# Peptides against a protein of PDB entry 6RO1: the designs that were tried, part 36

Target 1, 216 residues: chain A of PDB entry 6RO1
Amino acid sequence: LGKEIEEYIHKPKYCLPFLQPGRLVKVKNEGDDFGWGVVVNFSKKSNVKPNSGELDPLYVVEVLLRCSKESLKNSATEAAKPAKPDEKGEMQVVPVLVHLLSAISSVRLYIPKDLRPVDNRQSVLKSIQEVQKRFPDGIPLLDPIDDMGIQDQGLKKVIQKVEAFEHRMYSHPLHNDPNLETVYTLCEKKAQIAIDIKSAKRELKKARTVLQMDEL

## One batch from the design tools (peptide; aimed at target 1 P17 V107)

Design b2_p20_4_s3 (made by RFdiffusion4, then SolubleMPNN; from b2_p20_4 with D1P R15L E19K)
Fold by OpenDDE base, seed 1:
Structure b2_p20_4_s3 (fold): chain B 216 residues (1-216), chain A 20 residues (1-20)
Amino acid sequence: as target 1 above (216 residues)
Amino acid sequence: PLYELLTKEEAKKLLEEFKK
């Protein structure tokens, strides 16, 4: 279900309006999970498909991502790789195809105007980490319907299924089902995404309340 | 401030601005 939601969110027609500088986004490329990064800018590139002659626009977003230092040394020809969990890594501006965005946050960071200095890029990592501390249940996500304005019936059905599943999980603790492990692994991924969406919604509500308190 | 959160009103505005 989370993957199904992702298939809508990463579509240029839905996400491009929200890709402002400072927007937090998650980037995943196949097996490489970069985690949360920060949008720097986006561009539309005209791609001519060689076989059809049709103009298929490619959308590239420049995202400040935590990259492995090892990958940067070989960087002339190799794609950036995510920092290892135990590695500090280095923040680099990486051009990313828009469909590689796995999540988009309601959070927009204040970022330095000049990201050329390493210290400025690393300061953004500190900012991301501070935001993560403020959202222990996860960084708040854009609501696909309420924020992003996605009207697709397929997405609505997915959301309804997630909500129904969450309701069943809370109403019937499946404590006694022996098939719980297989259901839990699929349901943990789905429930984690649903929990992440609900938690993100709850935290968005809490964070709005806290921000309103800090402006007082 | 470290960050801003997108309001529903701002989200609507962004959608409207992008459609222009």
Scores: peptide ipSAE 0.524, ipTM 0.932, DockQ to the pose 0.713
OpenDDE base, seeds 2, 3, 4, 5: peptide ipSAE 0.505, 0.515, 0.507, 0.496; ipTM 0.928, 0.931, 0.929, 0.926

Design b2_p20_4_s4 (made by RFdiffusion4, then SolubleMPNN; from b2_p20_4 with D1K R15L E19K)
Fold by OpenDDE base, seed 3:
Structure b2_p20_4_s4 (fold): chain B 216 residues (1-216), chain A 20 residues (1-20)
Amino acid sequence: as target 1 above (216 residues)
Amino acid sequence: KLYELLTKEEAKKLLEEFKK
């Protein structure tokens, strides 16, 4: 289910409008999970498919990622590798294919204009860590429908399945309640209230974060 | 300020700007 959502959000037609400098994104390449990084910029590369003559545009996003020190030594020949959990690592600007974005946050960081100095790059890591502390339940994601405007019926069906699964998971303890119909109506109301509470908590977190950001 | 959160209104504006 999560992977099925990723197959939509990483498509250039959906994610490019949101790849502003400072946008938090997750990068995953096969077995390499870089976690949260920060968008620096993106570029459009034209790839000519040999058989179609059609220019299939390849999009590359430069993302500031926490990389292993070993990857820095081999940076001329090898792809960057994520820092180990116990490693300090070093923040590097890594060119990433857009389809390797596993998540996009509603959070946009203020970043230094010049990321050439190591200290400026490391300051961004401190900023990411501070954001993570402010969001103990995880960094907030863009809503693929409400924020990203994805109208694809396939995604809507996936979201409906996720919501139905969440509803069933939350209703599963209630399957032993003899008043199933009242519980279903209460769970639909509670799922609607949970959507409304998630939307209202997102609005209240947006409002509180705006209010807390006015105090900071 | 350390960061900004994208509002629904701002998200709509970004989509409209990208379509131009």
Scores: peptide ipSAE 0.534, ipTM 0.934, DockQ to the pose 0.707
OpenDDE base, seeds 1, 2, 4, 5: peptide ipSAE 0.535, 0.519, 0.523, 0.532; ipTM 0.934, 0.931, 0.933, 0.934; seed 1 fails the geometry check

Design b2_p20_5 (made by RFdiffusion4)
Pose (drawn by RFdiffusion4):
Structure b2_p20_5 (pose): chain A 194 residues (1-46, 58-67, 79-216), chain P 20 residues (1-20)
Amino acid sequence: LGKEIEEYIHKPKYCLPFLQPGRLVKVKNEGDDFGWGVVVNFSKKSLYVVEVLLRCAAKPAKPDEKGEMQVVPVLVHLLSAISSVRLYIPKDLRPVDNRQSVLKSIQEVQKRFPDGIPLLDPIDDMGIQDQGLKKVIQKVEAFEHRMYSHPLHNDPNLETVYTLCEKKAQIAIDIKSAKRELKKARTVLQMDEL
Amino acid sequence: EEEEEERIEKALEKDIVVKP
């Protein structure tokens, strides 16, 4: 569901109008993410590209690392979430100290909103009048309710058990696909003709 | 088209601007 919502938000017809300088954006590509960042401007490429400060062809910052902000161009279809907040940015972003200042500014924004950095309502704000997105958002709130209600959500060992579950779940996916092709390969093809 | 423009203007007015 989360990925499905991102696809609606990826549509440039809907998200480009809200990519004003200083907008907070979360970006993820093929798995790894850079946390949150701030946009500077955007233009066409070659698809659209926006230059965003992120924590880090570079890779994202590790959890233990304090991080160093760097501006990088990214494709628009790599934005996972967009916030209602537009934090002020310096005019000349070339200095390192200013880049650290922006990192500190967002650390203060995250504090002002411990419930999470507010996101744009894709309907009330972004204007996605598509009916499919309605049923998606409904399933999200319902499954989030199911998640926090699960006895395991609070358990500190949840991440330890969740990984063993994830591993066991992937092994099972292989067995399914492997059996699928085996049922096909083992099949005699010309028996219906006969 | 005019309704969409008005909707976008209203959405931008709701923005949270944070200054140091």

Design b2_p20_5_s1 (made by RFdiffusion4, then SolubleMPNN; from b2_p20_5, 13 letters changed)
Fold by OpenDDE base, seed 4:
Structure b2_p20_5_s1 (fold): chain B 216 residues (1-216), chain A 20 residues (1-20)
Amino acid sequence: as target 1 above (216 residues)
Amino acid sequence: SAAREEALKAALSRLIIVRP
């Protein structure tokens, strides 16, 4: 289900308007999970499919990602690799194909204008980490329907299935509890809390709330 | 002043905007 949502959000048709400088995005390339990075810019590259002559535009987003120091030594020829969990890593601007974006956040950071200095890039990592601290349940995502305006019926069905599955997952362990009514009320409260969190997140989004990171 | 602009830039670098 999460993967099915990703198949929609990473499509250039939907995500490009939200790839503004400073947007938090997750990047995943097969087995390489870079986690959260920050959009620097994007570009459209004309690609000609060699066999069909069809112009298949490639969309490349430059994302500031936490990379392994080992991968940086070979940066002239090798693709950047994500920093290991126990590694500090280094923030690098990495060209990423747009379809490798696994998530797009509602959070947008201010980024330094000059990302050439290592300190400026590393300051963005501190900012990401501060955002992560402020959102212990995870960095808030763009809503595919309400924020991104995706009208695809397939996505709506997936979201309905996720919501129904979440509702069932919260209700089903509780179906064996004789307090089923309290559980339905708790699931309705939790669904309502999820809706209220979603609405509060929407209100926070609508408010264009500029949170100052005082601790940075 | 240049210092005020740098301070503003530094302050702006610490801003989170929650927006679509």
Scores: peptide ipSAE 0.067, ipTM 0.668, DockQ to the pose 0.147
OpenDDE base, seeds 1, 2, 3, 5: peptide ipSAE 0.033, 0.060, 0.032, 0.035; ipTM 0.653, 0.681, 0.647, 0.658; seed 3 fails the geometry check

Design b2_p20_5_s2 (made by RFdiffusion4, then SolubleMPNN; from b2_p20_5, 9 letters changed)
Fold by OpenDDE base, seed 3:
Structure b2_p20_5_s2 (fold): chain B 216 residues (1-216), chain A 20 residues (1-20)
Amino acid sequence: as target 1 above (216 residues)
Amino acid sequence: SEEEKKRLEEALSRLIIVKP
């Protein structure tokens, strides 16, 4: 179910309008989970299929990601690797195929204008960590229907199945299925994320009102 | 600390919840 929603969200026709500079996105490439990064820019690449002469548009998003120090040494020949949980890593601008975006946040950050200095890139990591601290139940996601405006009936059916499953889980606490506890924890996290989005929208509205009042 | 509060306010000022 979560993966099925991801398959809609990462489609360029749906996600591109939301890939503005500063947007928080989660990047995963096969076994490599980079976690949360920040969109710097995106570009359309034209790929000419050699056999059809048709232009297949490839979309690349430049994402500021926490990379391992080893990735810096091998950057000429090897793909960037995520920093280990125990290492500091270094924030790098990595070109990422749009289909590797596993999540898109409702949160957008102000990023430094110049990302060439290491300190400017590392300051963005501090900002991500502060966002994560503010959202203990997880960084708020864009709603695929309400926020992204996806009208796909397949997605609506998936969401209805998720909601019906959530409702069945809340109505029937199966004490003994560890998979149900994981889904409960995900549903509670999602419900709590929705509450936290509402709370954070209220706090940000208040904070913007306070910041606008301090600028007056 | 007041400095954490200021960093927090700066971090919050950098937070744009973009509803489309």
Scores: peptide ipSAE 0.087, ipTM 0.719, DockQ to the pose 0.158
OpenDDE base, seeds 1, 2, 4, 5: peptide ipSAE 0.029, 0.028, 0.031, 0.027; ipTM 0.646, 0.636, 0.613, 0.591; seed 5 fails the geometry check

Design b2_p20_5_s3 (made by RFdiffusion4, then SolubleMPNN; from b2_p20_5, 11 letters changed)
Fold by OpenDDE base, seed 1:
Structure b2_p20_5_s3 (fold): chain B 216 residues (1-216), chain A 20 residues (1-20)
Amino acid sequence: as target 1 above (216 residues)
Amino acid sequence: SEAEEKHLEEAKSKFIDVYP
């Protein structure tokens, strides 16, 4: 179900308007999960299809990602690898095809104008980590319908299936677990957090607010 | 630094693509 939503949101026709500098995005390349990164720049490359001569535009987004230091030592020809869980890693600007974006956040960060200094790149990692602390249930996603304006009926059916599955999972009578009050309080907190996330998303949407983390 | 600029340019050359 999550993967089915990804198949819609990573399409250029839907996601390009939201790939502004500072946008939080997740990048996955096969088995390589980079986690959350930050959009730095976006470019359209004209590619010519070798067999048809038709212009097939490639959309490349430069994303500041936490990379393995080993992958930095490897030649400029090797693809960047995600930092290992035990590794500090290093934030690097990596060119990514738009279809490798597994998620797009409603959150936008302020990014330094000069990302050449390592300290400036690492400051963005601190900013991502601070956002993750503020959103313990996960960084808020763009709503594919309400935020991204996707009208595809296939996506609506996927969302309905997710909602129905979530509703069934929550409607299972946990009636005899003494932690039910804790689960209800967690569900009410999650619902309140979801309302607060919807309100914060509406405020973020209204304000187009680049979170200026310089005031934190 | 010039070394950090070179490192950024090298990083920009590291294209991530999924080949089918």
Scores: peptide ipSAE 0.018, ipTM 0.420, DockQ to the pose 0.023
OpenDDE base, seeds 2, 3, 4, 5: peptide ipSAE 0.013, 0.014, 0.014, 0.018; ipTM 0.412, 0.482, 0.499, 0.563; seeds 2, 5 fail the geometry check

Design b2_p20_5_s4 (made by RFdiffusion4, then SolubleMPNN; from b2_p20_5, 11 letters changed)
Fold by OpenDDE base, seed 5:
Structure b2_p20_5_s4 (fold): chain B 216 residues (1-216), chain A 20 residues (1-20)
Amino acid sequence: as target 1 above (216 residues)
Amino acid sequence: SAALEEHLKKALSRFIEVKP
């Protein structure tokens, strides 16, 4: 269910108005979970589909992310990787395709105007960590209906299912409703099929998008 | 909750904005 909501939220037609500088966003690229980062800016890249000649605009968001120091040494040839759990890492501005945003927070940070100094970038990490301390149950998300104004009936049906599921979980914490496991397994299978369709579309795009990220 | 957002906005006003 959460992953079905993510498939709406990361669509440019919905999320672009909320990608202001300082917005907290969660970035995930396949197996690489960067966690929470901060939007610096976004840009529209004109892309022409080779087979149809149709304009398929790519949206790139520059996100300040906690990266592995090892990946930064190879940054000329290798994509940035997330910092290991025990690693300090370093905050870097990483160009991210908008469809790699897994979550968008209601929280925005004040960011330094100049992010070239390492100290300014690391100050933003301290701010993210302070937000995380204030929200022990997790950083608050934008509501896709109330905050983002998404009117899609498919999303409304997904949210109603999530709310009904959460209500059942909270109302019956001891009820191992076998239907709950079946709904979890179906939601995981749909989420896995959506990931697999998205990974297959991303593998087809990866061959092209790695080339475009190396040109950014 | 709106109360938590307002409290956070007051407490963290130096470095955090809560905006839809």
Scores: peptide ipSAE 0.148, ipTM 0.752, DockQ to the pose 0.140
OpenDDE base, seeds 1, 2, 3, 4: peptide ipSAE 0.112, 0.071, 0.044, 0.033; ipTM 0.714, 0.705, 0.644, 0.622; seed 4 fails the geometry check

Design b2_p20_6 (made by RFdiffusion4)
Pose (drawn by RFdiffusion4):
Structure b2_p20_6 (pose): chain A 194 residues (1-46, 58-67, 79-216), chain P 20 residues (1-20)
Amino acid sequence: LGKEIEEYIHKPKYCLPFLQPGRLVKVKNEGDDFGWGVVVNFSKKSLYVVEVLLRCAAKPAKPDEKGEMQVVPVLVHLLSAISSVRLYIPKDLRPVDNRQSVLKSIQEVQKRFPDGIPLLDPIDDMGIQDQGLKKVIQKVEAFEHRMYSHPLHNDPNLETVYTLCEKKAQIAIDIKSAKRELKKARTVLQMDEL
Amino acid sequence: SLPVEFELLTKEEAEKLRKE
């Protein structure tokens, strides 16, 4: 569901109007993410590209690392979420100290909103009048309700058990696909003719 | 250091943006 919502937000017809300088954006590509960042501007490529400050061809910052902000161009279809907040940015971003200042500014925004950095309502704000997105948002609120209601959500060992469950779940996916091809390979193809 | 300031998007501003 989460990825499905991102695809609607990826549509440039819908998200480009809201990519004003200073807008907070979350970016993820093929798995790894850079947390949150701030946009500077955007233009076409070659698809669209926006230059965004992120925590870090570089890779994202690790959890233990304090991080160092760097501006990088990214494709628009790599934005996972877009916020209602537009934090102010310095005119000349070339200095390192200003880049750290932006990192500190966002640390203070995250504090002013412990419930989470507010996101744009894709319908009330972004204008995605598509009917499929309605049913998606409904399933999200319902499954989030199911998640926080699960006795394991509060359990500190949840991440320890969740990983063993993830591993056991992937091994099962292999067995399924492996058996699928086996049922095919083991099949005699010309028996219906006979 | 730059002071911490920001703006929240309003519905009226969002309507103007969608018209562009």

Design b2_p20_6_s1 (made by RFdiffusion4, then SolubleMPNN; from b2_p20_6, 7 letters changed)
Fold by OpenDDE base, seed 2:
Structure b2_p20_6_s1 (fold): chain B 216 residues (1-216), chain A 20 residues (1-20)
Amino acid sequence: as target 1 above (216 residues)
Amino acid sequence: MLPVKYSLLTKEEAEELLKK
């Protein structure tokens, strides 16, 4: 269900209006989880499908991501890799296809005007970490319906299923069933997206106040 | 120009994007 929601939110027709500079987004490329980064810019590139001649525009978002220092050495030939949890890493601006966005936050940060200096990029990491401290249950997500305005009935059904499942999970005394942990990992990913959506609604109300992070 | 753009784009995707 979480993946199904992701399939909607990463569609350009839905997410592009929310990819403003400073928007927190989560980037995942296959096995590589970059975690939370910050949108710097996005671009639309006209792609012509070679076989159909149809215009299939590619949307590339430049995201400031925490990358491994090792991946920086091979930047000319290899894709960036996420920093290891124990590694300090370095914040780098990485062009990312929009479909690699796994989450979009309601939070928008102020970013330095010049991201060329390493210190300016690393300051953004500090800001992300501060946001994470403020949201111990996770950075609030945009609500795909209420915030993003997605009218797709398929998505509404998915969300309803997730909400119904969450309600059942919280109402069901089986919180202690260890077999639920495996189901919870799949359902927590799905339910966490829904919880993140619901918590995001509550926290979006709070995050409208987090725009006051001007004072740090 | 931001100094070091690391691409999560495949070489093919990057080349398609650079051809314009």
Scores: peptide ipSAE 0.167, ipTM 0.785, DockQ to the pose 0.027
OpenDDE base, seeds 1, 3, 4, 5: peptide ipSAE 0.077, 0.025, 0.016, 0.024; ipTM 0.737, 0.573, 0.554, 0.612

Design b2_p20_6_s2 (made by RFdiffusion4, then SolubleMPNN; from b2_p20_6, 7 letters changed)
Fold by OpenDDE base, seed 1:
Structure b2_p20_6_s2 (fold): chain B 216 residues (1-216), chain A 20 residues (1-20)
Amino acid sequence: as target 1 above (216 residues)
Amino acid sequence: MLPVRYKLLTKEEAEELLKK
C-alpha cells in the first residue's frame, strides 16, 4: 500500500510544486536506499520520444544525499551509492530523476548557498539529524490529498485501505500488550524483509533474463 | 540493465541530458 502511494507522489504532475530548495525528500533506487536528503534544485528538459515524436519531459532533481566514500571516488563515471549503516559517509549533490523520490516531507531546511565545500554539505547532514531527533516517530510527510492536492480516486481508495488496515491493527487485542512496540517493530522488519526478498528475486529474474539474451 | 529512467545519474550523464 505504501508503494502504491509512492506511484502517485513521485509523478511530476503532483510533486514538482513541492520540490523547492531545502525540501526534505527520500531517495530510493531499487536496492539503494539513501534515506532522507535535501533538494538543492531541479531542472526540466524537453525530450522528444524518437518513435512517436511525443514530448516526454524529463525532470532532474539535484539532491544532497549521504553517499559512501567509495562511490564518490568514481562519481564522475559511476552512480553514487548510499553510505553503509556503519559508515560516516559524505554528503554529495546527486542528480536524480524525479520518479526516484519515494517520499516528500513537509519540512524545509535552510541550505548554504555554496555547497562546494565539504563542511557546508556536512552541516546539512547535521540539520537532517537534528530534524530526525525532533521527530522520533519519523520525519513528517506531505499529505498527498490535503497538502499535495491529489484528487485521483485511485489514490483516495488506497488511502482508505491504509487507514482501515491501520485501524484494524490498532484495534487488535495485542494493543494492550506492553510488548506491542516490539511486535510492531518485528512485523515491520518482517514486511521489509519480505519486500527485500521479492526485490532480490525480481533482480535475479532480470539478471537471468539478461544472461539468456546474451546467450542468444 | 536498468532503464535510464530508473537509475541515478552521474554528473556527466546529467550534464549531457541537460545539454541536449
Scores: peptide ipSAE 0.171, ipTM 0.720, DockQ to the pose 0.023
OpenDDE base, seeds 2, 3, 4, 5: peptide ipSAE 0.075, 0.068, 0.071, 0.117; ipTM 0.680, 0.655, 0.670, 0.684; seeds 3, 4 fail the geometry check

Design b2_p20_6_s3 (made by RFdiffusion4, then SolubleMPNN; from b2_p20_6 with S1M E5K F6Y E7T R18L)
Fold by OpenDDE base, seed 4:
Structure b2_p20_6_s3 (fold): chain B 216 residues (1-216), chain A 20 residues (1-20)
Amino acid sequence: as target 1 above (216 residues)
Amino acid sequence: MLPVKYTLLTKEEAEKLLKE
């Protein structure tokens, strides 16, 4: 169900208006999860499909991501890789196709104007980490309907299913199986995270002017 | 034309893409 929502939010017609500099986004490329990064800019390139002649515009988003230091050595010729969990990594501006955005946050950070210095890039990581500390249940997501204005009935049905599933999970008496508790605790944590994200979003909407964290 | 395969672009690929 989460993946189904992702299929909507990463569509250019929906996400482009929200890809302002400083927007927190999550980037995932197949098995490579970069986690949360910050939008620097985006560009549209006209692409013509060779076989159909159809215009298939490519949207490239430059995202400041935490990358493995090793992957950055050959960054001109090799794609960056995410930092390992135990690695500090280095913040690098990475060009990604827009469909690799797995999540878009309601949070927007101020970013340094010059991201060439390593210190300026690493300062953004500190800001991300501060946001993560403020949101222990997870960085708040943009609401696809309320914030992003997606009116697609398919998405509404998906969200209804998610909400119904969440409701069923909370109402399900299976709280007593310790093995299920681990999976359900992960799912409940995820669901509680989703609810807390909704609540945090409502509070964040109230604080939207403030959580344009001028102070971060 | 960048091959559709490159979801994550190298700097060179991105520069090439942005210069065209």
Scores: peptide ipSAE 0.139, ipTM 0.711, DockQ to the pose 0.024
OpenDDE base, seeds 1, 2, 3, 5: peptide ipSAE 0.092, 0.104, 0.025, 0.103; ipTM 0.668, 0.688, 0.525, 0.691; seed 1 fails the geometry check

Design b2_p20_6_s4 (made by RFdiffusion4, then SolubleMPNN; from b2_p20_6, 9 letters changed)
Fold by OpenDDE base, seed 2:
Structure b2_p20_6_s4 (fold): chain B 216 residues (1-216), chain A 20 residues (1-20)
Amino acid sequence: as target 1 above (216 residues)
Amino acid sequence: MLPFRYTLLTKEEAEELLAK
């Protein structure tokens, strides 16, 4: 169900209006989880499908991501890799196809105008970490329906199933199901999407207020 | 599905795309 929601939100027709500079997004490419990064820019590129000649536009999002040091060395010829948990890494602007966005936050950060200096890029990591501290249950997500305005009935049904499952889980803590962790991990991802949306609207108001206070 | 290399672009690939 979390994956099903992802399949809607990463569609250009839905997500592009929310990919403003400073928007927090999660980037995942197969086994490579970059975690939370910050949108710098996006562009539409004309692509011609090799087999049909049809125009299939590619949407590339420049995302500031925490990358491994090796990714910096090989950045000309190799794709970026996420920093290991124990690695310092470096924040790099990485061009990412829009379908690799696994989540979009309601949070939008102020970013330095010039991201060429390493210190400016690393300052954004500090800002992300500060947001993470403020949201111990996870960075708040955009509501696909209420915030993103997605009217798809399939998505509404998925969300309703998530909400119903969450409600049942909170009402009847299945303490004894050994598959609970797997179901909880899927349902926590889903529950976190729905609960984070409602709490995040309230806390986004708080987070904007607090980010303004820390800049004073 | 685009090849893996086009999902996360190299600097060179990004520059080529930006030049178009």
Scores: peptide ipSAE 0.070, ipTM 0.664, DockQ to the pose 0.024
OpenDDE base, seeds 1, 3, 4, 5: peptide ipSAE 0.177, 0.057, 0.024, 0.028; ipTM 0.710, 0.654, 0.556, 0.603; seed 1 fails the geometry check

Design b2_p20_7 (made by RFdiffusion4)
Pose (drawn by RFdiffusion4):
Structure b2_p20_7 (pose): chain A 194 residues (1-46, 58-67, 79-216), chain P 20 residues (1-20)
Amino acid sequence: LGKEIEEYIHKPKYCLPFLQPGRLVKVKNEGDDFGWGVVVNFSKKSLYVVEVLLRCAAKPAKPDEKGEMQVVPVLVHLLSAISSVRLYIPKDLRPVDNRQSVLKSIQEVQKRFPDGIPLLDPIDDMGIQDQGLKKVIQKVEAFEHRMYSHPLHNDPNLETVYTLCEKKAQIAIDIKSAKRELKKARTVLQMDEL
Amino acid sequence: ELEEKIEEIDEKAEEELEER
């Protein structure tokens, strides 16, 4: 569901109007993410590209690392979430100290909103009047309710058990696909003709 | 219309930040 919502938010017809300088954006590509960042401007490429400060062809910052902000151009279809907040940015972003100042400004925004950085309502704000997105948002709130209600959500060992479950789940996916092709390969193809 | 909506969102967000 989360990824499905992102695809609606990726549509440039809907998200480009809200990519003003200083807008907070979360970006993820093929798995790894850079946390949150701030946009500077956007233009066409070659698809659209926006230049965003992120924590880090570079890779994202690790959890233990304090991080160093760097501006990088990214494709618009790599934005996972867009916030309601537009934090102020310096005019000349060339200095390193200013880049650190933006990292500290976001650290203060995250504090002013411990419930999470507010996101734009894709309907009330972004204008996605599509009916499919309605049923998606409904399933999200329902499944989030199911998640926090699960006895394991609070358990500190949840991440330890969740990984063993994820491994065991992937091995099972292989067995399913492997058996699928085996049922096909083992099949005699011309028996219906006969 | 979209510019007005963006301004309204930003004003609400500034109010919420000032309150907190």

Design b2_p20_7_s1 (made by RFdiffusion4, then SolubleMPNN; from b2_p20_7, 6 letters changed)
Fold by OpenDDE base, seed 5:
Structure b2_p20_7_s1 (fold): chain B 216 residues (1-216), chain A 20 residues (1-20)
Amino acid sequence: as target 1 above (216 residues)
Amino acid sequence: SMEKKLEEIDERAEKELEER
């Protein structure tokens, strides 16, 4: 369920209007969880699909993230890594592909105009920590229907299943509903199906382009 | 038509989403 909602939210057609400077976003890259960062800006990059020659625009968001100091020393050759739990880390502006956004908050922060000084970047970390203190149950998310205006019926059905599950989970005085694992398993299966559909659609488009080139 | 195959994939996807 959560991962299925993420697959809608990180789509450029839905999230780009909400990627304003100061927006809180959560960034995950494979096994690297950066947690909450702040949007600085976004850009559209022209990309040509190597196999089809089709223009597939890449969207890159610059996000101020808490990075490990080790990754900063090697930043000329290595990708930024998240700060360890016990590490202070350092706030850095990291270029992130939009599909690596795992969450988008309703909260927007004021950011310094100049993020070149370390102190200005670290002031934003203090602001994130202050928001986290105000929301002990977690930083509030954008509502994908009410805030983001997503009309997709598949998403509506996912949200209804989440809400019905949350209502069941919170109505049970024991958070150990054995149906929790069943719903998580169904959620993972449905997320996998959505990935497989997206893959099949990409393969079908590639096959169409090859057939059109063979007919020329 | 490849468009028809895309529609059939979308319809199957929606159906698999409804049956679960």
Scores: peptide ipSAE 0.006, ipTM 0.297, DockQ to the pose 0.016
OpenDDE base, seeds 1, 2, 3, 4: peptide ipSAE 0.005, 0.005, 0.000, 0.000; ipTM 0.296, 0.254, 0.248, 0.287

